Peptides against a protein of PDB entry 1MQS. Designs and how they scored, part 62

Target 1, 223 residues: chain A of PDB entry 1MQS
Amino acid sequence: ILKMLFLNKDLNNNDNITTITDDIFNQQEIIWKVLILDIKSTATISSVLRVNDLLKAGITVHSLIKQDRSPLPDVPAIYFVSPTKENIDIIVNDLKSDKYSEFYINFTSSLPRNLLEDLAQQVSITGKSDKIKQVYDQYLDFIVTEPELFSLEISNAYLTLNDPKTTEEEITGLCANIADGLFNTVLTINSIPIIRAAKGGPAEIIAEKLGTKLRDFVINTNS

## One batch from the design tools (peptide; aimed at target 1 L11 Q138 F217)

Design b2_p30_1 (made by RFdiffusion4)
Pose (drawn by RFdiffusion4):
Formats: C-alpha cells, sequence, structure tokens
Structure b2_p30_1 (pose): chain A 223 residues (1-223), chain P 30 residues (1-30)
C-alpha cells in the first residue's frame, strides 16, 4: 500500500528496506498528492494505516470517487479504486474535467481486459490520454485485521454455500471470488505455495480453482 | 528469497505491461 502511495516508486529497481526512513524520503523529496478511494478500498486502508501515516507518505487529501470533489488541477492524483464500470467512468470524467494534474490509476484487485479496453477507448477520444501516468492492478483485495488475520469480507458464506436454494451457478461464482481473494493474498506474500485442502466440499473447488490460477501465473512467467 | 524476488519482479512486470497495454490500446483506438 505504501509503495503505491509513492507512485509505485522504487519499482523496476533496487532497495530492500521496509518502512522508509525520513532521511531517504528527503532523498527523492516528495510532493503532496490527492488520494481517491472508494467504499471498499477505504475499508482496506483504514485497517492498516492511520491518517498521520498518509500525510507522512505525501497524501494531502483523500476522498471517495463518488463524492463531489473540488478541483486541484495542479496536484497529482492516485486512485486506488475497485475495478468497476462505475469507477472507470468517473476516472474518465475526472480525466476530462481536468480535476487533477496527473492520474495514477491503481485497481484494488485486478482490472479485466474487458474494462481496460473500455477505459482505453473512452480516454482515446480525449486529448488527454497523456495525463494518465500509470494504471496498476495492485492485488490488495482483502482486509488485514490483526498481524496475521485476514478476511475476504465475503459475509454469509456458509449459508450461501449450503443453502439448498442457492444456484449451482451462484456457488461456482462464489468459489471463483474466494479463489481470487486467496490469489490476492498469495501474490502479496510473494511465494507460490503448495495447496492442501480437504476433499469433497467448497474448499476443494476453491483449491483446484486457485491451483489453476497459480499454475498459469507460474507459466506466464517463463517459457 | 530469490524466488520471492522473482515473483515480485514478475508482478511488477505485469503492472508495467498493463500500463503499456493501456497506451497501446489508446493508440489503436485513435
Amino acid sequence: as target 1 above (223 residues)
Amino acid sequence: EEEQETIEEKIEEMKVEKTEEFFELVEEFQ
């Protein structure tokens, strides 16, 4: 999360510290930025970061994508928002409106090609595709409550999974989301683990789903 | 540790490729 608030800086290069000392902050000399969150993504940040931490990272203001936000045409913007048609539209609208000097679009989970092309087509007919400095799938779609306790924030799962009423489609879709939440966690750990799961029920489906996802990830790296 | 760094670099490459892909699509639509 912090690396993102630094424009995903230090990326594509060296350094292995963990929570930047101030003397180094003064090495790059950092400038204030607007931070745009949405309902879901605010729940992720406010769980691990205090307001003082945000300022210390160069974040002047933070507001939701849906609020009426007064313009700051000369101030950078970092969007950390859900990969939704609704949000993408607003980014396009803010991009046109010239609400901010620059855009650093950061997606909470992962942006589908379906929506990447959408955002891209809309932005193409603007004379301002140049202002979008970066677009990143961050893979931080979970909440870390205590130091080693995390949640996918998918309430009422035992019910949805065992309710006879529930479709054989709603179940597959739910497992697919849980498979993603795990995938989002696993990528954060930066370790491709061995999946072990109890057979017979949802844990297996999710295990085999996550297995396939992690399998492709390992492939679409080297070959 | 080397495997972890390789995975991290891969994720970074994905991010970069996402940005590059966005600008390539914008050029294609233009």

Design b2_p30_1_s1 (made by RFdiffusion4, then SolubleMPNN; from b2_p30_1, 17 letters changed)
Fold by OpenDDE base, seed 2:
Parts: structure tokens; C-alpha cells; sequence
Structure b2_p30_1_s1 (fold): chain B 223 residues (1-223), chain A 30 residues (1-30)
């Protein structure tokens, strides 16, 4: 997250947030930026960073992507939002309107190829591709509740999984979403998980899906 | 184990930046 706030520059991951922000603050001139979030990423940011941390990172204003935002044509913007068609359309609209000077786009999870192509196509039409400085997948589909504890904050997951009326298809779909979130967490933390799941339930399904994703990741990375 | 080692190696090689790919696509659509 801090790396993103500093325009994806290399940071020392072994230091605490305060040390990192202080060091950067003292070493270089702060570039003031706007941070654009959605509901999901707002929760993520709020769980990890304090307002003071944002300020030290040069974030003077933060707002929701769906909110009406005043143009700041001389200010760079960092987007940290879910990889959805809706958010892409809004970003492109902001680009068209010259809402900010530069666009640093960070998606909270993996951006599907079709959406990347859609973004590129729309931006191509605007003729303002030069304003988009970065496009990243941050893989932050989790909420930090306490040290070393993460929640995916999937709405009604427990209720859905435990409702006897829930169809197998619905369970499978939800488990896939959970597995995606866990996979993204692994990528974000850059740590190999120890998977413990109860047998005979949705937890096992999730574990299997996560295992598959990790294996696929290995294959794809080595290709 | 061997599987974990492979995952670790993959994690070390992972890239999250799509900027270059994005720009190539933009060029494609121009």
C-alpha cells in the first residue's frame, strides 16, 4: 500500500509504516496527490493506514470514485479501486474531463484481460494515454483487523454457506470468490500459506481452489 | 516441501505492473 502511495517506488518492507514514511518525508520533496477509492478499498486503506500516514505519503485529499469530485488538473491522482467495468468507465471519464494531471491506476485485485483491453481501447479513443502513468494490480482483497489477521469481508458469506437452501452452484461461486481473495492475499503478503481446512465443507472447497490457483500461478510465472 | 519452494520462487518473480502491456494495447487500438 505504501509503495502505491509513493507511486510504486521501491520501499523497505522490513520497516514499520512510521519509519518508512518519516524516511521518505525527510529525503524527498512531497508530491501532493489525490487518492481515489471505492467502498472496498476504503475499508482496506482504513484498516492499514492512519490519516497521518496518508498525509506523510502526500495524500491531501481522498474521495470515493463514485462521488462528485472537483477537478484538480494540476494534481496527480492515485486510483485504488476494484477491477470493474464501472470503475474503468469512471476513470476514463475522469481522464476525458482532465480531472487530474496524472493518473496512477491501481486495482485492488487481478485485472482480467478483457477489462485491461477495454481500458486501453477507451483510453486510446481519448488520445490522452500519456496522462496514465501506471497501471498496477495490487492484490489487496482483504481487511487487516489485527496484526497478522486478515478478513476478506465478503458480505453474508457465513450466512450463505450455512443456509440449507443455498444451491451447490451458489456455494461453488462463493467459494471461488473466497479463494480469489485468499490468493490475492498471498500475493500481497508475499508469503506461502499453511492451509488448514475442515473436511467435508466449504472450507475444503476453498482450500482446493486456492491450491489450484497457487499451482497455476507457479506454472504461469515460469512460462 | 517442493511445492512450497516452487510457490516461493514464483512469488519472487511475480510482477504486478501492467503499464507496459497497457500501453501496447493502447497502441494496438490507435
Amino acid sequence: as target 1 above (223 residues)
Amino acid sequence: DEENKKIEEALNKKGKELTEEFYELVKKYK
Scores: peptide ipSAE 0.541, ipTM 0.719, DockQ to the pose 0.443
OpenDDE base, seeds 1, 3, 4, 5: peptide ipSAE 0.535, 0.530, 0.466, 0.529; ipTM 0.720, 0.723, 0.808, 0.721

Design b2_p30_1_s2 (made by RFdiffusion4, then SolubleMPNN; from b2_p30_1, 18 letters changed)
Fold by OpenDDE base, seed 3:
Structure b2_p30_1_s2 (fold): chain B 223 residues (1-223), chain A 30 residues (1-30)
Amino acid sequence: as target 1 above (223 residues)
Amino acid sequence: NEEKKLIEKALNKRGEELTKEFYKLVEEYK
């Protein structure tokens, strides 16, 4: 998320958001930007970042995508919104109206192929594709409840894992889903955890699956 | 720290790839 606010440039590997923002604020020229959010991403941003962090990241104005926004044709915009047809249409409309100088589009989750094609088609018609500088999708398949706590919001996970009637196959399936969610979380926060799990239970299964996913990811991305 | 660097690199690559694919599609629709 913080990386997104700095136009997805490389940041120092530091776990402390405040330290990162302070260093950048003090050492580099700040590019002032507008941040466009939706309801989901607003919750995410509010949970992870403080108001002062946004300011230090160069966010001068933040607004909801569905709200009426004043044109700022000389200011770059960061969109951080859900990958929906509605949001795509709004972004394209903003592009048509020259609402901002540059468009950095970050979707909160994976962008489906059909929506990518729709976005591209609409943008091609405008003739203003040069203003779209980035199209990124994020790994936000989790809910941020507090700055250091993430919830996958998997329905009845606790009950299922602790029900003696639950089959081994069901447990394995659920553990895979949990591992996927945790994997996405790890990537989002750009922090590799020390995986600790009790032996002989679902936690161990999850830990093993997560470890495998992380290893595979590193291998595949470096190939 | 090495693992973090690898993740950062991978995420950057993914973003760059999606951006490139977007531009490719834009050109195809022109």
Scores: peptide ipSAE 0.526, ipTM 0.853, DockQ to the pose 0.619
OpenDDE base, seeds 1, 2, 4, 5: peptide ipSAE 0.523, 0.522, 0.524, 0.528; ipTM 0.856, 0.836, 0.854, 0.854; seeds 1, 2, 5 fail the geometry check

Design b2_p30_1_s3 (made by RFdiffusion4, then SolubleMPNN; from b2_p30_1, 17 letters changed)
Fold by OpenDDE base, seed 5:
Structure b2_p30_1_s3 (fold): chain B 223 residues (1-223), chain A 30 residues (1-30)
Amino acid sequence: as target 1 above (223 residues)
Amino acid sequence: DEEKKKIEEALNKLGKEQTEEFYKLVEKYR
């Protein structure tokens, strides 16, 4: 998260958040930025960072992507939002209106190829592609609540998984979503987990899917 | 052990930058 707030520059990850922010604050001139969030990413940021941390990272103001926002044409913006068509359209509209000086786009998870193409196509029409400085998949689609405890904030997951009326297809779909979130978490914490799951239930399905995702990631990254 | 090492190496690439691919696509649609 901090790396993103500093425009994805390399940070020394050996230090805690406070030390990192203090060091950067003391060594470099702060670039003031606007942070644009959605509901999900707001929860993510709020679970990890304090207001003071945002300020030290040069975030002067943060707003929801769907909120009416005043133009700040001389201020760079960091978008940290879900990879959806709706958010892409809003970003493009903000670009068209010259709402900010520069656009640093960060998605909370992987942007599908079709949406990346859509974004590129729309931006090409505007003629303002030079203002898009970065496009990143951050894989930060989780909420940190306590040390060693996090939530994916998937609505009604517990209820759905424990409802005997839930179909196999629904369970499989939900398990896939959970596995995606866990995968993103693994990437974020940069640690290989030991996967433990109860056999014969949704947990096993999730574990298998997660294992597959990790293997596929290794294969694709090394190719 | 070898698989673990590969995963660790891959995980060192926190996030995925799509900037270059994005610009390639922008040019494609111009």
Scores: peptide ipSAE 0.552, ipTM 0.741, DockQ to the pose 0.472
OpenDDE base, seeds 1, 2, 3, 4: peptide ipSAE 0.537, 0.551, 0.545, 0.545; ipTM 0.760, 0.737, 0.754, 0.754

Design b2_p30_1_s4 (made by RFdiffusion4, then SolubleMPNN; from b2_p30_1, 18 letters changed)
Fold by OpenDDE base, seed 2:
Structure b2_p30_1_s4 (fold): chain B 223 residues (1-223), chain A 30 residues (1-30)
Amino acid sequence: as target 1 above (223 residues)
Amino acid sequence: SEENKKIEEALNKKGEELTKEFKKLVEKYK
């Protein structure tokens, strides 16, 4: 999230948010930006960042994507919104109206191919594609309740895993889903977790799957 | 950590690739 606020520049994730923002604030010229959110991303941001953190990141104004927003044609905008047709249409409309100087688009989860193509097609018609500087898709499929605390909101996971009638196939499937959620979380926060799991149970299966996914991701991306 | 650095690099690359793909598609539809 902080990386996104700094236009996806490299950040030292080993420090706390305050230290990171202070270091950047002191070393670099602040680029003032507008942050555009939706309901889902607002909840995420509010759970992780404070208003002062946003300010130190150069965010002077934040607003909901569906709200009427004043044009700021000389100010760059960061979008952090769900990958939906509705949000794409709004972004394109904002582009058409020259609402901001630059557009840094970050989707909260994976952007489907069809929506990527739709966005590209609409943007091509505007003739203003140069204003779109970045298109990133993150992996927000969890709910952040507190800093460093989150939930995948998988229904009945505990009950299913502890039900003696649950089949091995069902357990394996559920573990895969949990691992996917954790994987997405890791990618979203851009931090490798210390994986701790009880041995001989579903937790170990999840840990193994998560480790494999992370390794595969690194290999595939760096190849 | 070294492992964190690898993930960060991978994430950066992924983002850059998506941006590149988007730009490519925009040109395709022009």
Scores: peptide ipSAE 0.501, ipTM 0.839, DockQ to the pose 0.597; fails the geometry check
OpenDDE base, seeds 1, 3, 4, 5: peptide ipSAE 0.494, 0.497, 0.497, 0.497; ipTM 0.834, 0.835, 0.837, 0.842; seeds 1, 3, 4, 5 fail the geometry check

Design b2_p30_2 (made by RFdiffusion4)
Pose (drawn by RFdiffusion4):
Structure b2_p30_2 (pose): chain A 223 residues (1-223), chain P 30 residues (1-30)
Amino acid sequence: as target 1 above (223 residues)
Amino acid sequence: SEEEEIEEKIEELKVEKHEEFLELVEEYQE
């Protein structure tokens, strides 16, 4: 999360520190930025970061994508928002409106090609595709409550999974989301683990789903 | 290390996503 508030800095290069000392913060000399969150993404940040931490990272203001936000045409913007048609539209609208000097679009989970092309087509007919400095799938789609407790924030799962009423489609879709939440966690750990799961029920489906996802990830690296 | 390699791959994906966005924008402008 912090690396993202630094424009995904230090990326594509060296350094292995963990929570930047101030003397180094003065090495790059950092400038204030607007931080745009949404309902879901605010829940992720406010769980691990205090307001003081945000300022210390160069974040002047933070507001939701849906609020009426007064313009700051000369100030950078970092969007950390959900990969939704609704949000993408607003980014396009803010991009046109010239609400901010620059855009650093950061997606909470992962943006589908479906929507990447959408955002791209809309931005193409603007003379301002140049202002979007970066678009990143961050893979931080979970909440870390205590140091080693996390949640996918998918309430009422035992019911949805065992309710006879529930479709054989709603179940597959739910497992697919849980498979993603785990995948989002696993990528954060930066370790491709061995999946072990109890057979017979949802844990297996999710295990085999996550297995396939992690399998492709390992492939679409080297070959 | 293995963890660093994985991190670098994730970073490359991020960059490639952005590059793909720029390439799509250029394609649509054509």

Design b2_p30_2_s1 (made by RFdiffusion4, then SolubleMPNN; from b2_p30_2, 15 letters changed)
Fold by OpenDDE base, seed 2:
Parts: sequence; structure tokens; C-alpha cells
Structure b2_p30_2_s1 (fold): chain B 223 residues (1-223), chain A 30 residues (1-30)
Amino acid sequence: as target 1 above (223 residues)
Amino acid sequence: SENKLIEEAINKRGKELTEEFKKLVEEYKK
């Protein structure tokens, strides 16, 4: 999220948000920008960042994508919204109207191929593709409860994993789902976790699966 | 380190999507 707010520049994630923003502020001049959110992303941002953090990140104003927004043709915009046809259409309309100087688009979850193509097709017609500087997608399938704490909101996970009547297949399936969620979380926040798990239980299975997914991702991305 | 490689891969993902988008835009302009 912080990387997104700083136009996906490399950041040191080892410090708290305030320290990171202060360090960046000291290293470079703040680029003032607008942050465009939807309901889902608003909840996420509110859980992780404070108003002062947004200001230090150069966010001069933030608004909902469906709200009427005043044109700021000399100000870059960061979109952090769900990958929907509706949001894509709004972004394209904003582009057509020269609402902002630059567009940094970050989708809250994976962008389907058909929507990517739709976005590209619409943008191609506008003749203003140069204003779109970034198109990123993330994997926001978790709930942010507080900074650096997330919940996958998997119903009855603990009960299922600890029920002696649960079959091995059920456990394996649930562990896979949990690992998928954790994997997506890692990709979304762009932070590599220290994986700790108790031996001989579901936690270990999850940890192993997560590790494998991360390694496979590296291999596939670098191939 | 493995962690560094993973971070690099994650960062690369966004760049790749951007490039794919740009490529598609150019294709649709033809």
C-alpha cells in the first residue's frame, strides 16, 4: 500500500509507516496527488494508514470513485479500486475528461484478462494512453483489522482444523485455502513474512504450502 | 536471499502488467 502511494517505488518495509514516510520525505520532494478509492479499498486504507500518513505520502485529497470529483488536470491520481467494469468505465471517463495529469491504476485484486483488454481498448480510443503510467493489480482477499494484522475471514477454520472428526482431505483442502489467502496477502502488501508454524499440525502444512507458492511464484515470474 | 528474490518478483509483476497493458493499447490502435 505504501509503495502504491509512492507510485510503486521501492520502499523499506522494515520500519513503521511513520518512519518510512519520514525517510521518504527527507530523501525527495513530496509529489502531491489525489487518491481515488471505492468502498472496499477505503476500509483497507483506513485500517492501515492514518490521516497524517496520507498527508506525508503526498495525498492532498482522497475521494470515492463514484463521487463527483473536481478536475485537477495538473495533479496525478492514484486509483486503488476493485477490478470491475464499472470502475474501468469511470477511469476511462476520467481520462477522457482530462480530470488528472497522470493515472496510476492499482486494482485491489487480480485483473481478469477480459477487463484488461477492455481497459486497453477503451484507452486506445481516447488517444490519451500516455497519461496512464501504471496498471497494477493486487490480491486483496483479506480484511485489515489493524496495521500489519489481517484476517482471511474463513468461517469456522479453527473449529474445523481442531475437530477430530475432520478428515485428512478436508484439512488439506482448508489448509490450501488458507495458504492461498496468505499468499495473496503477501503479494498485496509486498512484504515477505517470517513464517512460523507449530510442528506436526495444520499450521505446518499451511506454512509449507505458502512457502511452495512463494517459491513457485518466483520461478514463474523469472522464467 | 530468497526473500529478496521474492520481493523482486512481486515488484516485477506490476511492471509486467503495465507493459502488457501498453502493448494491448498499441494493438488496439492499429
Scores: peptide ipSAE 0.529, ipTM 0.849, DockQ to the pose 0.580
OpenDDE base, seeds 1, 3, 4, 5: peptide ipSAE 0.513, 0.521, 0.525, 0.533; ipTM 0.864, 0.857, 0.866, 0.865; seed 5 fails the geometry check

Design b2_p30_2_s2 (made by RFdiffusion4, then SolubleMPNN; from b2_p30_2, 20 letters changed)
Fold by OpenDDE base, seed 4:
Structure b2_p30_2_s2 (fold): chain B 223 residues (1-223), chain A 30 residues (1-30)
Amino acid sequence: as target 1 above (223 residues)
Amino acid sequence: SENEKILNAINKQGENLTKELKELIKEYKK
């Protein structure tokens, strides 16, 4: 997610969000952007990033894709939305209306081939393909070879993650702990997992963190 | 190999579809 907010530049994933944002904020000129979300991605973002984190990432405003958004033709936009026909149509409409200067599109999950083709077809008609700078889809799918159920025995995890009184910091901390536990389990079993998580909630955050840990492990092991 | 597939899967934090999209757009403009 943080990588997406920095236009998918390579970031040091070993650092925490605060360190990364502080370093970038202090060392680099911030490109101010707008962030367009849907309901699912809003839940994801709110669970991972604080308002201050968004500001440090150069996000001036964030809004829902279905909301009436004012044109900002001189401002680049980051879309982080579900891969649906509806969202694609809205993005294309925003493109047609020159709502933003540049379009960085990130889908929250895998984009089906038919929708990719639909997006391409619609964009081809607009003649404004040059404004689309990036298109990414997210893969949180991992392969499970053995159907076994286990528990990390973290007390009240579900309640904590779903309690509206829980702070963002608490959620982030708990997600990190869960990811650590899962990572340790993976290493212990010596099996590569297929990670599947529901989108738009803490499960997705955990999956992302776990994925990062596994990737880092692979990189470090192969180095 | 299965391990390679797994590693590839793990490394897929997201697929960059930009090039593919641009190519498709070109095809539709023909």
Scores: peptide ipSAE 0.521, ipTM 0.719, DockQ to the pose 0.345
OpenDDE base, seeds 1, 2, 3, 5: peptide ipSAE 0.511, 0.522, 0.519, 0.518; ipTM 0.741, 0.730, 0.742, 0.740; seeds 2, 3 fail the geometry check

Design b2_p30_2_s3 (made by RFdiffusion4, then SolubleMPNN; from b2_p30_2, 20 letters changed)
Fold by OpenDDE base, seed 2:
Structure b2_p30_2_s3 (fold): chain B 223 residues (1-223), chain A 30 residues (1-30)
Amino acid sequence: as target 1 above (223 residues)
Amino acid sequence: SEEQQIQNAINQRQENLTKELKELIEKYKK
């Protein structure tokens, strides 16, 4: 998230938010930006960052994507929104209207191919493709409650996994879903966790699945 | 390390999406 706010510059992930923001503030001139969110991403940002953190990151204004926003043609914008047709259309409209100087688009989850193509097609007719500086897809399949605590919001996961009546098939399916969520979390935070799991239970299954997903991701990316 | 490889892959993926979009934009302009 902080990386996104600093236009995806490399950051030291081992430092706390305050230290990171202070270091960057002291080393470089702050670029003032607008942050555009949706309901989902607002909750995420609010759980991790304070208003002061946003200011230190150079965020002067943050607004919902569906809100009527004033044009700031000389100010770069960071979008952190869900990958939906609606949001894409709004972004393109903002582009058409020269609402901002530059567009840094970060989707909260993977951008489907069809939406990517739609975005490309719409942007192509605007003649303003140069204003789009970055497009990233985050993988926000979790809710952050604290800076270092998050929930996948899988309903009754603990109960299901610990219910003796739950079938192996159900357990396997749920573990797969959890692993997917964790995988997406890893990609979202852009940090590799140390995986620790209790042996002989669902946690181990999840850990194995997550490990496989991460390895596969590396292989596929390097191919 | 494996962790570094994964991190590099993550970074590459992010960069690739931007590139892919730009390529598609050029494709649709033709």
Scores: peptide ipSAE 0.486, ipTM 0.846, DockQ to the pose 0.576
OpenDDE base, seeds 1, 3, 4, 5: peptide ipSAE 0.477, 0.480, 0.483, 0.484; ipTM 0.845, 0.837, 0.836, 0.849; seeds 1, 4 fail the geometry check

Design b2_p30_2_s4 (made by RFdiffusion4, then SolubleMPNN; from b2_p30_2, 15 letters changed)
Fold by OpenDDE base, seed 3:
Structure b2_p30_2_s4 (fold): chain B 223 residues (1-223), chain A 30 residues (1-30)
Amino acid sequence: as target 1 above (223 residues)
Amino acid sequence: SENKKIEEAINKRQKELTEEFYKLVEEYKK
């Protein structure tokens, strides 16, 4: 998320949010930009960042994508919104109207191929594709409740894993889902954790699956 | 390190969508 706010530049992930924002604010010229959100992403941002953090990141204004927004043709915009047809249409309309100088589009989850094609097709008609600087998709299939606390919100996960009547097959399936969620979280925050798990239980299964997914990801990306 | 390789892979993948987008835009302009 912080990386997104700094136009997806590389940041030192070893520092906390406050340290990162302070260092950048004090050492570099801040690029002022607009942040466009939807309901889902608003909740995410509010859970992770403070108002002062946004300011230090150069966010001068933040608004909902469905709200009437004043044109700021000399200001770059960061979109952080759900990958929906509606949001794509709004973005394209904003592009047509020259609402902002540059468009950095970050979808909150994976962008389906059909929507990518739709976006590209509409943008091709506008003749203003040069204003779209980035199209990224995130992996926000988790809920952030605290700055360093998040939940996958898998229904009854705790109960299922602790029920002695739960079969090994059911546990394996659930662990796979949890590992998928954690994997997506890692990709979203671009931070690789040290995986620690208790031995002899579901946590170990999850850790192993997550480790495998991360390794496979590297192999597939570099192939 | 393995962690660094993973981070690099993540960064690479994130940029791929932008590249594919521009490719598609050019295709639709024809």
Scores: peptide ipSAE 0.560, ipTM 0.897, DockQ to the pose 0.593
OpenDDE base, seeds 1, 2, 4, 5: peptide ipSAE 0.534, 0.560, 0.560, 0.554; ipTM 0.887, 0.897, 0.889, 0.896; seed 2 fails the geometry check

Design b2_p30_3 (made by RFdiffusion4)
Pose (drawn by RFdiffusion4):
Structure b2_p30_3 (pose): chain A 223 residues (1-223), chain P 30 residues (1-30)
Amino acid sequence: as target 1 above (223 residues)
Amino acid sequence: DNYDNFLNKYKKIHELLPPPSINESVLLLV
C-alpha cells in the first residue's frame, strides 16, 4: 500500500528496506497528492494505516470517487479504486473535467481486459490520454485485521454454500471469488505455495481453482 | 495511437517485482 502511495516508486529498481526512513524521504523530496478511494478500498486502508501515516506518505487529502470533489488542477492524484464500470467512468469524467494534474490509477484487485479496453476507448477520444501516468492492478483485495489474520470480507459464505436453494452457478461464482481473494493474498506474500485442501467440498473446488490460477501465473513468466 | 499509448501504460504490479519463490510454503484449506 505504501509503495503505491509513492507512485509505485522504487519499482523497476533496487532497495530492500521496509518502512522508509525520513532522511531518504528527503532524498527524492516528495510532493503532496490527492488520494481517491472507494467504499471497499477505504475499508482496506483504514485497517492498516492511520491518517498520520497518509500525510507522512505525502497524501494531503483523501475522498471517495463518488463524492463531489472540489478540483485541484495542479495536484497529482492516486486512485485506489475497485475495478468497476462505475469507477472507470468517473475516472474518465475526472480526467476530462481536469480535476487533477495527473492520474495514477491503481485497481484494488485486478482490472479485466474487458474494462481496460473500455477505459482506454473513452480516454482515446479525450485529448488528455497523456495525463494518465500509470494504471496498476495492485492485488490487495482483502483486509488484514490483526498481524496474521485476514478476511475476504465475503460475509455469509457457509450459508450460501450449503443452502439447497443456492444455484449451481451462484456457488461456482462464489468459489471463483474466494479463489481470487486467496490469489490476491498469495501474490502479496510473493511465494507460490503448495496447495493442500480437504477433498469433497468447497475447499477443494477453490483449491483446484486457485491451483489453475497459480499454474498459469507460473507459466506466463517463463517459456 | 492514443488508444495504444494508453494500453501501454497498463501494468500488473507483480510483473515488476522480483520473481516469487516456488514450493517454499504450504497453503492449507479446510

Design b2_p30_3_s1 (made by RFdiffusion4, then SolubleMPNN; from b2_p30_3, 13 letters changed)
Fold by OpenDDE base, seed 2:
Structure b2_p30_3_s1 (fold): chain B 223 residues (1-223), chain A 30 residues (1-30)
Amino acid sequence: as target 1 above (223 residues)
Amino acid sequence: SNFEEFLSKYKKLSDLLPPPSIGTSELVLE
């Protein structure tokens, strides 16, 4: 999140938010930016950062992507939104209208290849590709509820897993989704944990899936 | 091409992060 807010500059990820923001604030001139969010990313940002943190990061204005936003043609914008066709179309429309000076696009999760190509195609048609400075896909599919506590906010996960009417396929699917969320969390905090899970239940399934994902990631990253 | 140039701006989060630390924390699933 902090890297995103500072236009993906190198930051010491081992420091806490306050230390990082204070150091940057004191060492260099703040670049004022607009932050564009959606409902999901708003919840994520709000769980991790406070208004004062955003200000220290140079975020002077933040708004929802679907809201009517005033043009700020001299101000760079950071988009932190879900990788959807709808959001891509809105971003492209904002680009067409010269709503901001520069566009730093960060998707909250993995951007599918087809959507990346769609975005690229639409941007190319506008002739304003130079205004697109960055396109990142991030993995912030979690909300920090407490220090070192993360919530995936999967709707009715607990109820579904404990409902005797839930099918094995549904449980497997939900466990996969939870594992994906946890995987994204691990990547975000850049720390691979030792995984402990109760045996004989959904926790074990999730742990196995997560373990596999993490192992594959480590192997691929070290290649 | 303009298209290829645009695609070159795409990066994954993993490309921005240093190698992850391993075994420095514990995740407990219940």
Scores: peptide ipSAE 0.197, ipTM 0.646, DockQ to the pose 0.668
OpenDDE base, seeds 1, 3, 4, 5: peptide ipSAE 0.189, 0.186, 0.169, 0.107; ipTM 0.637, 0.623, 0.625, 0.583; seed 3 fails the geometry check

Design b2_p30_3_s2 (made by RFdiffusion4, then SolubleMPNN; from b2_p30_3, 10 letters changed)
Fold by OpenDDE base, seed 1:
Structure b2_p30_3_s2 (fold): chain B 223 residues (1-223), chain A 30 residues (1-30)
Amino acid sequence: as target 1 above (223 residues)
Amino acid sequence: DKYEEFLSKYKKISDLLPPPSIGTSVLTLE
């Protein structure tokens, strides 16, 4: 997240957010930028950063993507939003209107190929592709509540998994979604865990799916 | 041309991260 706020440049690694921001603030010229969020990413950012942290990172203003925002044509913008068609269209509209000087786009989760192609097509038509500096997929499909505790915020997961009326197909689908979220989380924190799961239930299914994904990832990364 | 130029700017964050640490944490599912 901090790397994103500093336009994905190299940062001095420290264990403390405050130390990192202070070091950058003291050693480097601060680039002031606007942070554009949606509801989901706002929750994510709020879970790990304080307002003071944002200021130290050079975020002068932060707003929701769907809100009316004042043009700041001389200020770079960081988008940290969900990879949806709606958000893509808004970003393109902001680009067309020259709302900001530069656009650093960071999607919270995996950007589907069809949406990537749509974004690329729209940007190419505007003729302003040079203003798009970065397009990153950051896999932040979780909310960090504690240093070692996080939530995927999957709606009604517990109820669905424990409802006797839920079909096996529905359970399998939900477990796959949970496994995907966990996989993205693991990649984000850059730590492959030992997986423990209660046997005989959905947890085991999720663990198996996640384990397979992680093994495949490790093999592919090392190749 | 501009289309391909734009696509070249797309990267997955996982490709930019250092290799992951293995076995340094435990994920418990219940």
Scores: peptide ipSAE 0.396, ipTM 0.715, DockQ to the pose 0.701
OpenDDE base, seeds 2, 3, 4, 5: peptide ipSAE 0.380, 0.329, 0.384, 0.365; ipTM 0.708, 0.685, 0.705, 0.698

